# Designs tried in a protein design run: peptides against a protein of PDB entry 6RGO. Part 205

Target 1, 392 residues: chain A of PDB entry 6RGO
Amino acid sequence: MALKLLGFNQDATCFSVISSNKGVTIYNCDPFGKCFELEKSTSNDEELDFLVEMLFSTSLIAVVDKTIGASKRKKLKIVNTKRKATICELTFPHEIMDVIMNRKIICVVLKSDQIFVYDISCMKLLRTIDVRGEKLKSTSKFRNSEAVGDIGVRVSLSTDNNSILCYSSYSKSDKENAPLNDIVVFDALKCIQINVLPAVHQSNIVCIACSPDGMLMATASEKGTIIRVFKTIDTENDEPILVNEFRRGSRPSRISEMKFNHDNTLLACVGESDTIHIFALPVTTTEADANEDDTLQQSSHSLSSSINGLQYISKGLANRFGKIIVSKIPTQSQQRHVAYIKIPENAKYRIGFPKDTTNTIHICGEDGNYLVYSIPRNEVGPCTLVKSNTFD

## One batch from the design tools (peptide; made by RFdiffusion4, then SolubleMPNN)

Design b2_p16_5_s1 (from b2_p16_5, 8 letters changed)
Fold by OpenDDE base, seed 2:
Structure b2_p16_5_s1 (fold): chain B 392 residues (1-392), chain A 16 residues (1-16)
Amino acid sequence: as target 1 above (392 residues)
Amino acid sequence: DKEKIELIKEAMKEKL
């Protein structure tokens, strides 16, 4: 059967798939099994296309039917899976491109480069962010965005209650062809812009991940060769703090998804390549616990020793125009993966980190495999397969 | 809408 992956929920307890014959299915990861099914409403051999976002292990899902006609592509349904009932339907002026949520906020991304921010508890609109409107104040020409197919605003939302929203924005370049290479950090609850990271890549940003706590953000461009990790809120001398620069590979390959684990110690990425890469993040010692003088000389040969301290290379080369250019970390100081998983090149995979096991990763493929891997802690190498299930 | 709020609040309960 043709499967299309929708992805994992925030805690990787469930994942969603489209089956050509069955419609949308949500699987529980442990115990493994179907927990919800949305039957195909039409007998037509039309290719099924849906957006489905699940709120953790709850009965709340957001659903967009993208299969049948331009009118449904503009409709967001909030559904209770336990009752099999629609709670409400919202209609947007443009096609829905993405939907993200946490326990406080739901964000709806439109093909118009608008982000609608809602209070999930009542579905009240809190903010409309017009990512183009920030640019259009400089350039009146509506680029016919019809021709730029797969390049749109990317978003990520913290899974915590702080509801830090990171989104890609157009650079303030006077060029008609300004890339989506800026990042805005936004408090989605207060509806306040917290930070702006200018020109984090040379090309459009195609993937963003926010950490669960909203303190870190990972970005990848269309090239997918370099992943950058920034602090979201903190700045140094009003400059963005680059925490890490990871090398996924030397060859261009699109990254489709990135995720942090729940303790911000790991970043995983997946995409069009045969390899899921897992990177180690430096443990940010919060200075607060430095007071317990407990002399336990336990030789934690922590992997910290091979993380030669990335000095916060806030070496923004201010260009002649005062724009912070994130200096490319020299290729020799670019960190590589600490772990990897080999996957079939022809199968799209999605990734998730379970909350309770920081060294475990869940993956699922359009090949019908749900796999659980253990991540090595003390060595650079392959992940170990712990559990496997199949779905159809 | 008070009914919608209660329906959302119910749906937002974790599945045991």
Scores: peptide ipSAE 0.658, ipTM 0.953, DockQ to the pose 0.721
Fold by OpenDDE base, seed 3:
Structure b2_p16_5_s1 (fold): chain B 392 residues (1-392), chain A 16 residues (1-16)
Amino acid sequence: as target 1 above (392 residues)
Amino acid sequence: DKEKIELIKEAMKEKL
């Protein structure tokens, strides 16, 4: 049967799939089994296409039927799976491209490069973000729908209550074809822009992950060779906003999904390659200042050498070149994966991190495999398969 | 609106 993966929920307790014969099925991970089924509305052999986002282990799902006609692709249904009932339906001016949620916020991404931010508790619109901005409305003829390669606004939302929204934005280059290579960090609750990271890649950003706490974000471009990890907020300390640069590989390959684990110690990525890569994030040990007051008086001598000449390059020029936050991290500091999982070539996989086990990863494939892997802590190597289940 | 809020609040309960 043809399966399409929709993905894991935020805590990897469930995953959603489209089965050509059944419609949308939600599986529970432990104990493994079907927990919900949304029947196919049509008897036709039409290829099913859906967006389904599940809110944690709840009965709340957001559903977009993309199978039939341009009108349905503009409709978001909020459904209670336990009641098998639609709570409400929202209609948008354009096709829905993505839906993300947490316990506070639902974000709806449109093909128009608009993000609609809602308070989930009442489905009240809080903000419409127009990523193209007002200036481009006049001159940008609709990018002809044919050349809509998979380049659109990408979003990620923190799973916590802070509701930090990271999204890709167009660079301020006067070029008609400005890349989606800026990142905006947005407080979705307060509807305030927190930060803007300009030109985080040379090409369009195709994948974004926000950490569960919203303190970190990971980005990948169309090349998918380098993953960058950034702080979402500028710290008062002159600490670089770019905290890590990971090398996935030397060959270009699209990254379809990235996720942090629940304690921000691991970042996983999956895509078109035969390998899921897992990277270790440096634990910023806040060195608690152990004021070891160790008074060792050592009188080391006065070598006064007068190296005068470091001219203070004046602060004034820094304002015009928007902070090239991409300091050239020397290519030598590119960290490799600490762990990996081999997957079948051409099988699409999705990833999830369970909340309670930071060294465990859940994966599911369009091949009908649900797999649980243990991540090695102390050694660079393959993950160990712990559990396997199949689904149809 | 009140009914919708109650239905959302019910749906947002974790499954035991």
Scores: peptide ipSAE 0.660, ipTM 0.954, DockQ to the pose 0.744
Fold by OpenDDE base, seed 5:
Structure b2_p16_5_s1 (fold): chain B 392 residues (1-392), chain A 16 residues (1-16)
Amino acid sequence: as target 1 above (392 residues)
Amino acid sequence: DKEKIELIKEAMKEKL
């Protein structure tokens, strides 16, 4: 049977899949089992396509039926899974491309490069963000999305209540073919733009991950060879703070998903490659814990790999348009993974970090495998398989 | 509106 993975929820307690025969199924991770099924509304042998966004382990889901006809692809359903009931429907002027939510906010991304921001508690519209801006409205040529795969606005939202929204934006170039290589950081609750990171990659951004607390953001371009991690809010001399630059690989490979763990110590990435990569982040010692004098000499030899590689990001080369291009960190300071998982070649996988176990990762594949791995703490190497289950 | 708010608030409290 053809499975299509939708992904994990925010705390990796559940994941969702599309089965060609059944429709949308939600699985609980522990104890492992089916917890919800959305039956196929049509008896037709049409290829099923859905967007499903979950709200943690709650009965609230957002659903878009993308299978049949242009009208359904513009409808967002808010569903209570326990009642098996639609709470409300919203209709948009354009096809829904993505839906992301937390306990405060729902963001709906349209094919028109618009982001609709809603207060989840009442489904009131707070903001419409037009990523093209006023100048590009005249070039009503929808990029024929048929010829250049999946280039659109990417979004990520913090899982906390601060509701930090990161989205890809068009570089201010006078060229009709400006890349989606700027990032905007937006407070979705206050509806205020808080930062802009110009030209974070040379090509279109295809993957973004916000940290759970909204303080960090990871980005990858269509090349998928380099991952950059930035501070979201803080700036140094009005320039973006690049915290890390990770090398996934030497060969181009699309990254489909990235996630931070709950404490911002790990970043995982998955995509078209045979390998899930896990990177270590420097522990930001918040200066606040300096006061508890408790002398527990636990000689945790933290891998103080001397990240003396705060090489000053040499002034970004201003491109011909005076935009700061984030200079590539010298290849010598590009960090590699600390851990990895081998996955079947050409299998699509999704990743999730559980809240309560910072050194555990959940993965699921379109091959019907749900796998739990332990991440090594003190060595560079493969993750250890702890638990496996199958789904159909 | 009030009914929608209570239905959302219910769905956000219920565990799967």
Scores: peptide ipSAE 0.643, ipTM 0.953, DockQ to the pose 0.883
Fold by OpenDDE base, seed 1:
Structure b2_p16_5_s1 (fold): chain B 392 residues (1-392), chain A 16 residues (1-16)
Amino acid sequence: as target 1 above (392 residues)
Amino acid sequence: DKEKIELIKEAMKEKL
């Protein structure tokens, strides 16, 4: 059967799949089992395509039927899974490309590179962000969207109530073909732009992850060889703070998903490669706890590899065109993964971090595997399989 | 609007 993965919810307690025969199914992770099904509305042998975003362990889902007809692809349904009832339907001017949510905000990304920001509690529109809008005044040419491949606005939202929205934007350039390689950090509640990170990659950004608290953001380009982690809000001398630069690999490979764990100590990435990579983040000691003098010398020999927290002030190297480019961390100081999971090369996987076990990762595959892995703490190596289940 | 708000609030309850 063709399975298509929709992904995990924010706390990895559930994941969603499209089954060709059944429609949308939501599985609970523990205890493992089907918790919701949205039946196929059509008897047609058409390939099912849906967006489903679930709000944590709640009964609230956002659903977009992308299978058939331009009208359905523009409709967002807010559904109560327990009641099996549609609460409301929103219609957009363009096809819905992505939907993200937390307990406060729903963001809807359109094929027009617009982001609609809603207050989830009432479904009131707070803001429309037009990512093209600054450029459309100069470039009358409709990019015929046919030939410009799978490059669109990417978004990530903090899972907390602060609702930090990170999105890819077009670099300021007189070129008709400016890349989506800037990041905007946006307070989705206040509807205020907080920060702009210019030219964080040389090519289009294809994956973004916001930390649960919204303080960190990970980015990957279409090359997927390097992952950069930035502070979202904090700046040094009005310049973006590059916290980490990770090397996923030497070969280009698309990253489809990245996630932080709940304590911001790990970043996982998955994509077209045979390997899920897990990177360790330096513990950002918030300067606040420096005052409690409590002498508990628990000699945890953490391998303090001297990550001299050289805050690499990314001195934006002005390129020959005066564009600030985030300085590359020297290749020798690029951190590798601390852990990995081998997956079938031809199987798409999605990742999730459970809240209660910061050293556990949930993965699910289009091969019908739901797998729970333990992440090694003290060594670089493979993750250990703890639990496996199958779904259809 | 009020009905929608109550329906959303109901749906936003965690599954026990």
Scores: peptide ipSAE 0.663, ipTM 0.954, DockQ to the pose 0.720

Design b2_p16_5_s2 (from b2_p16_5, 7 letters changed)
Fold by OpenDDE base, seed 3:
Structure b2_p16_5_s2 (fold): chain B 392 residues (1-392), chain A 16 residues (1-16)
Amino acid sequence: as target 1 above (392 residues)
Amino acid sequence: EEEKIKEIEEAMKEKL
């Protein structure tokens, strides 16, 4: 059967798929099995297209039926899976492109480059973010070029209650085709912009991940060769906002999904390549005041020395050119993966990190495989398959 | 409105 993957929930306890014959199915990961089915509304052999976002291991899902007609593509249903009932329906002025949620917030991304931020508890609109801003309203003929259909605003939301929203924004360049290469960090609860990271890539950002706590974000461009990790908040200390730069590969390949694990020690990425890459993040040891005494010269070669090539252009020049966040990092500072999983080249996969096991990753494929891998800790190498299940 | 809030709160309960 043709399967289309929707993805894992926030804690990787469930994943959602579209089956051409059945409609939407939600699987539980452990014990493995079907936990919910949403039947297709039509008997026709139409290719099913849905957005489904599940809230953790709850009975709350957000559903957008994109299969039939332009009107349904503008409707968000909030559904109780236990009752099999729609709680409420929201209608938007434009097609829904993405839906993300946590225990506090739902964000709805529209084809108009608008983000609607809702309080989940009452479905009250808190904010509408217009990413194009007011200046582009006059000259923006809709990008009616169907060929550019995949370049839109990307979003990621922290899974915690801080509800940090990271989204791609247009650069302030006077060019008619300004790239979506800025990142805005937004407190979705307070509706306050926390930070702006200008020009984090040379091309459009196509993938964003926020850490569970909202303290980190990862970004990838259309090239998908480099992944950058940033702090979401400017620290008072002159610490680099750019904390890591990872090299996925030398060949361009689209990254479709990135995720942090629950303790911010790992970043995984998946996309059009035959390989899921897992990167280790430096543990920011808070220098707790280790008192003076014990001289044990264990030469922990602090990888700190190679980041010295980030010439912080002093605050004085920043006023004229904006924060140049991405100086030319020497190519030698680009870390490789610490672990990997080989996947079929033509199978789309999704990734999830379970909350209870820092060194485990869940993956599922449009090939009907649900796989659990153990991540090696002490060596660079392949992940070990621990569990496998199939679904249809 | 109150009914919708109550239904959301019920749906947001974790499955045991």
Scores: peptide ipSAE 0.617, ipTM 0.946, DockQ to the pose 0.718
Fold by OpenDDE base, seed 4:
Structure b2_p16_5_s2 (fold): chain B 392 residues (1-392), chain A 16 residues (1-16)
Amino acid sequence: as target 1 above (392 residues)
Amino acid sequence: EEEKIKEIEEAMKEKL
């Protein structure tokens, strides 16, 4: 059967798939099994296309049927999976390209480069972000999104209640073909722009991940060779803080998804390559209040010394327009993966990090495999397969 | 509107 992956939910407790014969199926990861099925409404051998976003382990899903007709592609259904009932339906002026949510916010991305931000509790519209309108303010000529192929606005939302939204925006360049290489950080609850990271890549951004707490973001361009990790909120001298630069590979390959683990210690990426890459992030010791007294003196050999290499954020050449080009970290200081998973060539995979086990990763493939891997600690190497299941 | 809010709140409960 042809399977199409929709992805994991926010905590990797469930994943969603399209089966050509069944429609949409949601699987629970533990215990492994079907937890919801949306039957195919049409007997036609048409290729099924859906968006499904699930809210954690709840009964709330957002569904877009993209299979038949331009009208359905503009409709978002909020569904209770336990009741198999539509709670409400929203209609948009343009095709829905993406839907993301947390416990507070739903964001709907349109083919028009608009982001509609909703309060999930009542489905009230809080904000329409017009990324296209920002481009028109910054560039005199409109590029039709259809002429850019798969290049559109990308979004990621923090899984916490702070609801930090990161989205790609058009660079303020006088060039007719400004790339989607700026990032905007947005408080989705307050509807306030927090930060703007200009020109984080030389080409269009095709993948964004926000950390669960919204404090970090990862970006990849259409080249997919370099992943950059930034602080979302914090700035140094009004400049973006580049925390990490990772090398996925030397050859161009599209990254389709990136995820942080729940403690911000790992970043995983997957895409068109035969390899899922897992990168280690420096543990930012948040000074949690050291109130409690207990005396265990064990030698904190502070591995503080090696972070000095990242301070070579060379002053980006201030181009004539004061744009800080995020300086390339020297290729010698580009970190490689600490762990990897080999996947079948041409198989599309999705990734998720479970909340309670920061050293495990869940993956699922269009080959019908659901796999749980253990991530090695303190060594560079392959992940170990812990559990496998199949789905149809 | 109140019914929709109640239905959303019910759907947002975690599956036991």
Scores: peptide ipSAE 0.617, ipTM 0.946, DockQ to the pose 0.726
Fold by OpenDDE base, seed 1:
Structure b2_p16_5_s2 (fold): chain B 392 residues (1-392), chain A 16 residues (1-16)
Amino acid sequence: as target 1 above (392 residues)
Amino acid sequence: EEEKIKEIEEAMKEKL
């Protein structure tokens, strides 16, 4: 049967899938098993498509039926899985492209490049962000959405209560065809822009991940060769702080998903390649903890080469056309610990990090595999398979 | 409105 992966929840305690015969199924990771099913309402042989966003280990889900012909692509359902009941329905002017949530906020991304921000507690609209609206004052040409491929506004939301929303935006260039290569950092609670990162890639951003605390953001372009990690809020001389630049590969390959672990020590990425990559992040010691004098002399010679975090002031080289291009981090920092998982080339996978075990990763595949891997700490190499389950 | 808020609050409880 064709499975389609919807992904893990925020803490990787559950994942959701579409089964062609069953509809939407949510699985618990531990104990492994089916916890919810949304039955197929239509007898049609139409390929089922859904968005399902689950709020952690709760009974709250957001559901969009994206099935062709279903006329429901503009309708968000908020469902209690325990009661099997719809709490409320919201209808949008355009097709829903994405839904993301935390304990405070739901963000709904439309095909119109609008982001609707809701207070989850009451489903009150807090803000409509029009990502095109700043540009449409100059050129009324509706891009026929058919000719511009699968390029839309990408979003990520912090899993904490700070509710830092990162989204891709159009560069301010007067070109009709400006790429979605800027990032806006938005406080979804206060409904204010915090930061704008211009031209973080040369091409459209296709993947964004916000850290759980909202302090870091990872970005990847259509090329998927370089992943950049920025500070979200902090700036240096009004310039974006580039914390990390990772090379996933030399060959172009789309990254479909990226996630930070819960302590911001790891960044995983998955996509069209046969390999999940896991990158080590430098521990940002917040300067605050330097005052506890705790003298415990534990002599473990961890060769943490203290590469002093030279804040590489990414002097945005103003290219000859006045575009700030984020400078490449010098190749010397490439000796970061990298782990990997080999996956079937033709199987889409999704990733999740469990909260309690920062060195484990959960993955699930359209091949019907749910896999738990241990991530090596001290050596570059493959992850070790710890647990496997199958689903249908 | 109040009923919807109560239902959301109930759904937002973690599964024990």
Scores: peptide ipSAE 0.618, ipTM 0.946, DockQ to the pose 0.715
Fold by OpenDDE base, seed 2:
Structure b2_p16_5_s2 (fold): chain B 392 residues (1-392), chain A 16 residues (1-16)
Amino acid sequence: as target 1 above (392 residues)
Amino acid sequence: EEEKIKEIEEAMKEKL
């Protein structure tokens, strides 16, 4: 049967798939099994396409029927899976491209490069962000984006209540073909822009991940060779802080998904390559106020030794025109993965980090495999398979 | 409106 992966929820307790015969199925990861099924409304042999975003382990899902010929591609349904009932339906002026949520906010990305931000508790619109309208303050005509099939606004939202929204924006270049290579950091609750990271890549950003706490973000371009990690809120001399630059590979390959683990110590990436890469992040010791006293010698086996080579290249050469030149870390000093998983060629995989186990990763494939891997802590190497299940 | 808010609040409860 043809399977299409929708992905994991925020805490990797569930994942969603489209089965060509059954419709949308949500699986629970532990205990492994079906927890919800959305049956096909039509007996037609039409290729099913859906967006499904699940709110953690709750009964709340957002559903968009994207099936070709369906007049539903502009409709967001909020569904209670326990009651099997639609709570509300929202209709948008354009096709829905993405939906992301946490316990406070739901964001809807349209094909028009608009982001609609809602208070999830009442489905009240808080903000419409027009990513093109910000560009149109520079003279660029609406190129009918119908022809640029796969390049659109990318979004990521913190899973916490702070609701830090990171999105790709068009560079301020007067060029008609300005790339989506800027990042905006936005407080989705207060509806305030917090930060702007200009020209974080040379080409369009195709993948973005926000950390669970919203303090970090990872970005990848169409080339997918380099991943950059930035602080979201913090700046140094009004310049963006580049925390890490990782090399995924030498060959161009699209990254489809990136995720941080719950404690911001790991970043995983997956895409069109035969390899899931896992990178280690330096533990930013927040200077917690060192109140002096209690000497509890918890032996933090610090992964300290191999990370010492990352000088904070905070010194972006501010070019005289206020363009932050993100200093290219020399190719020899670019960090590689600390761990990897080999996946079947041509199988699309999705990744998730469970909350309770910082060294475990969940993966699922369109090959019908749900796999749990242990991530090595003290060595660079393959992840160890801990659990496997199959789904259809 | 109040009914929708109550239904959302109920759906946002974790499945035991």
Scores: peptide ipSAE 0.614, ipTM 0.946, DockQ to the pose 0.735

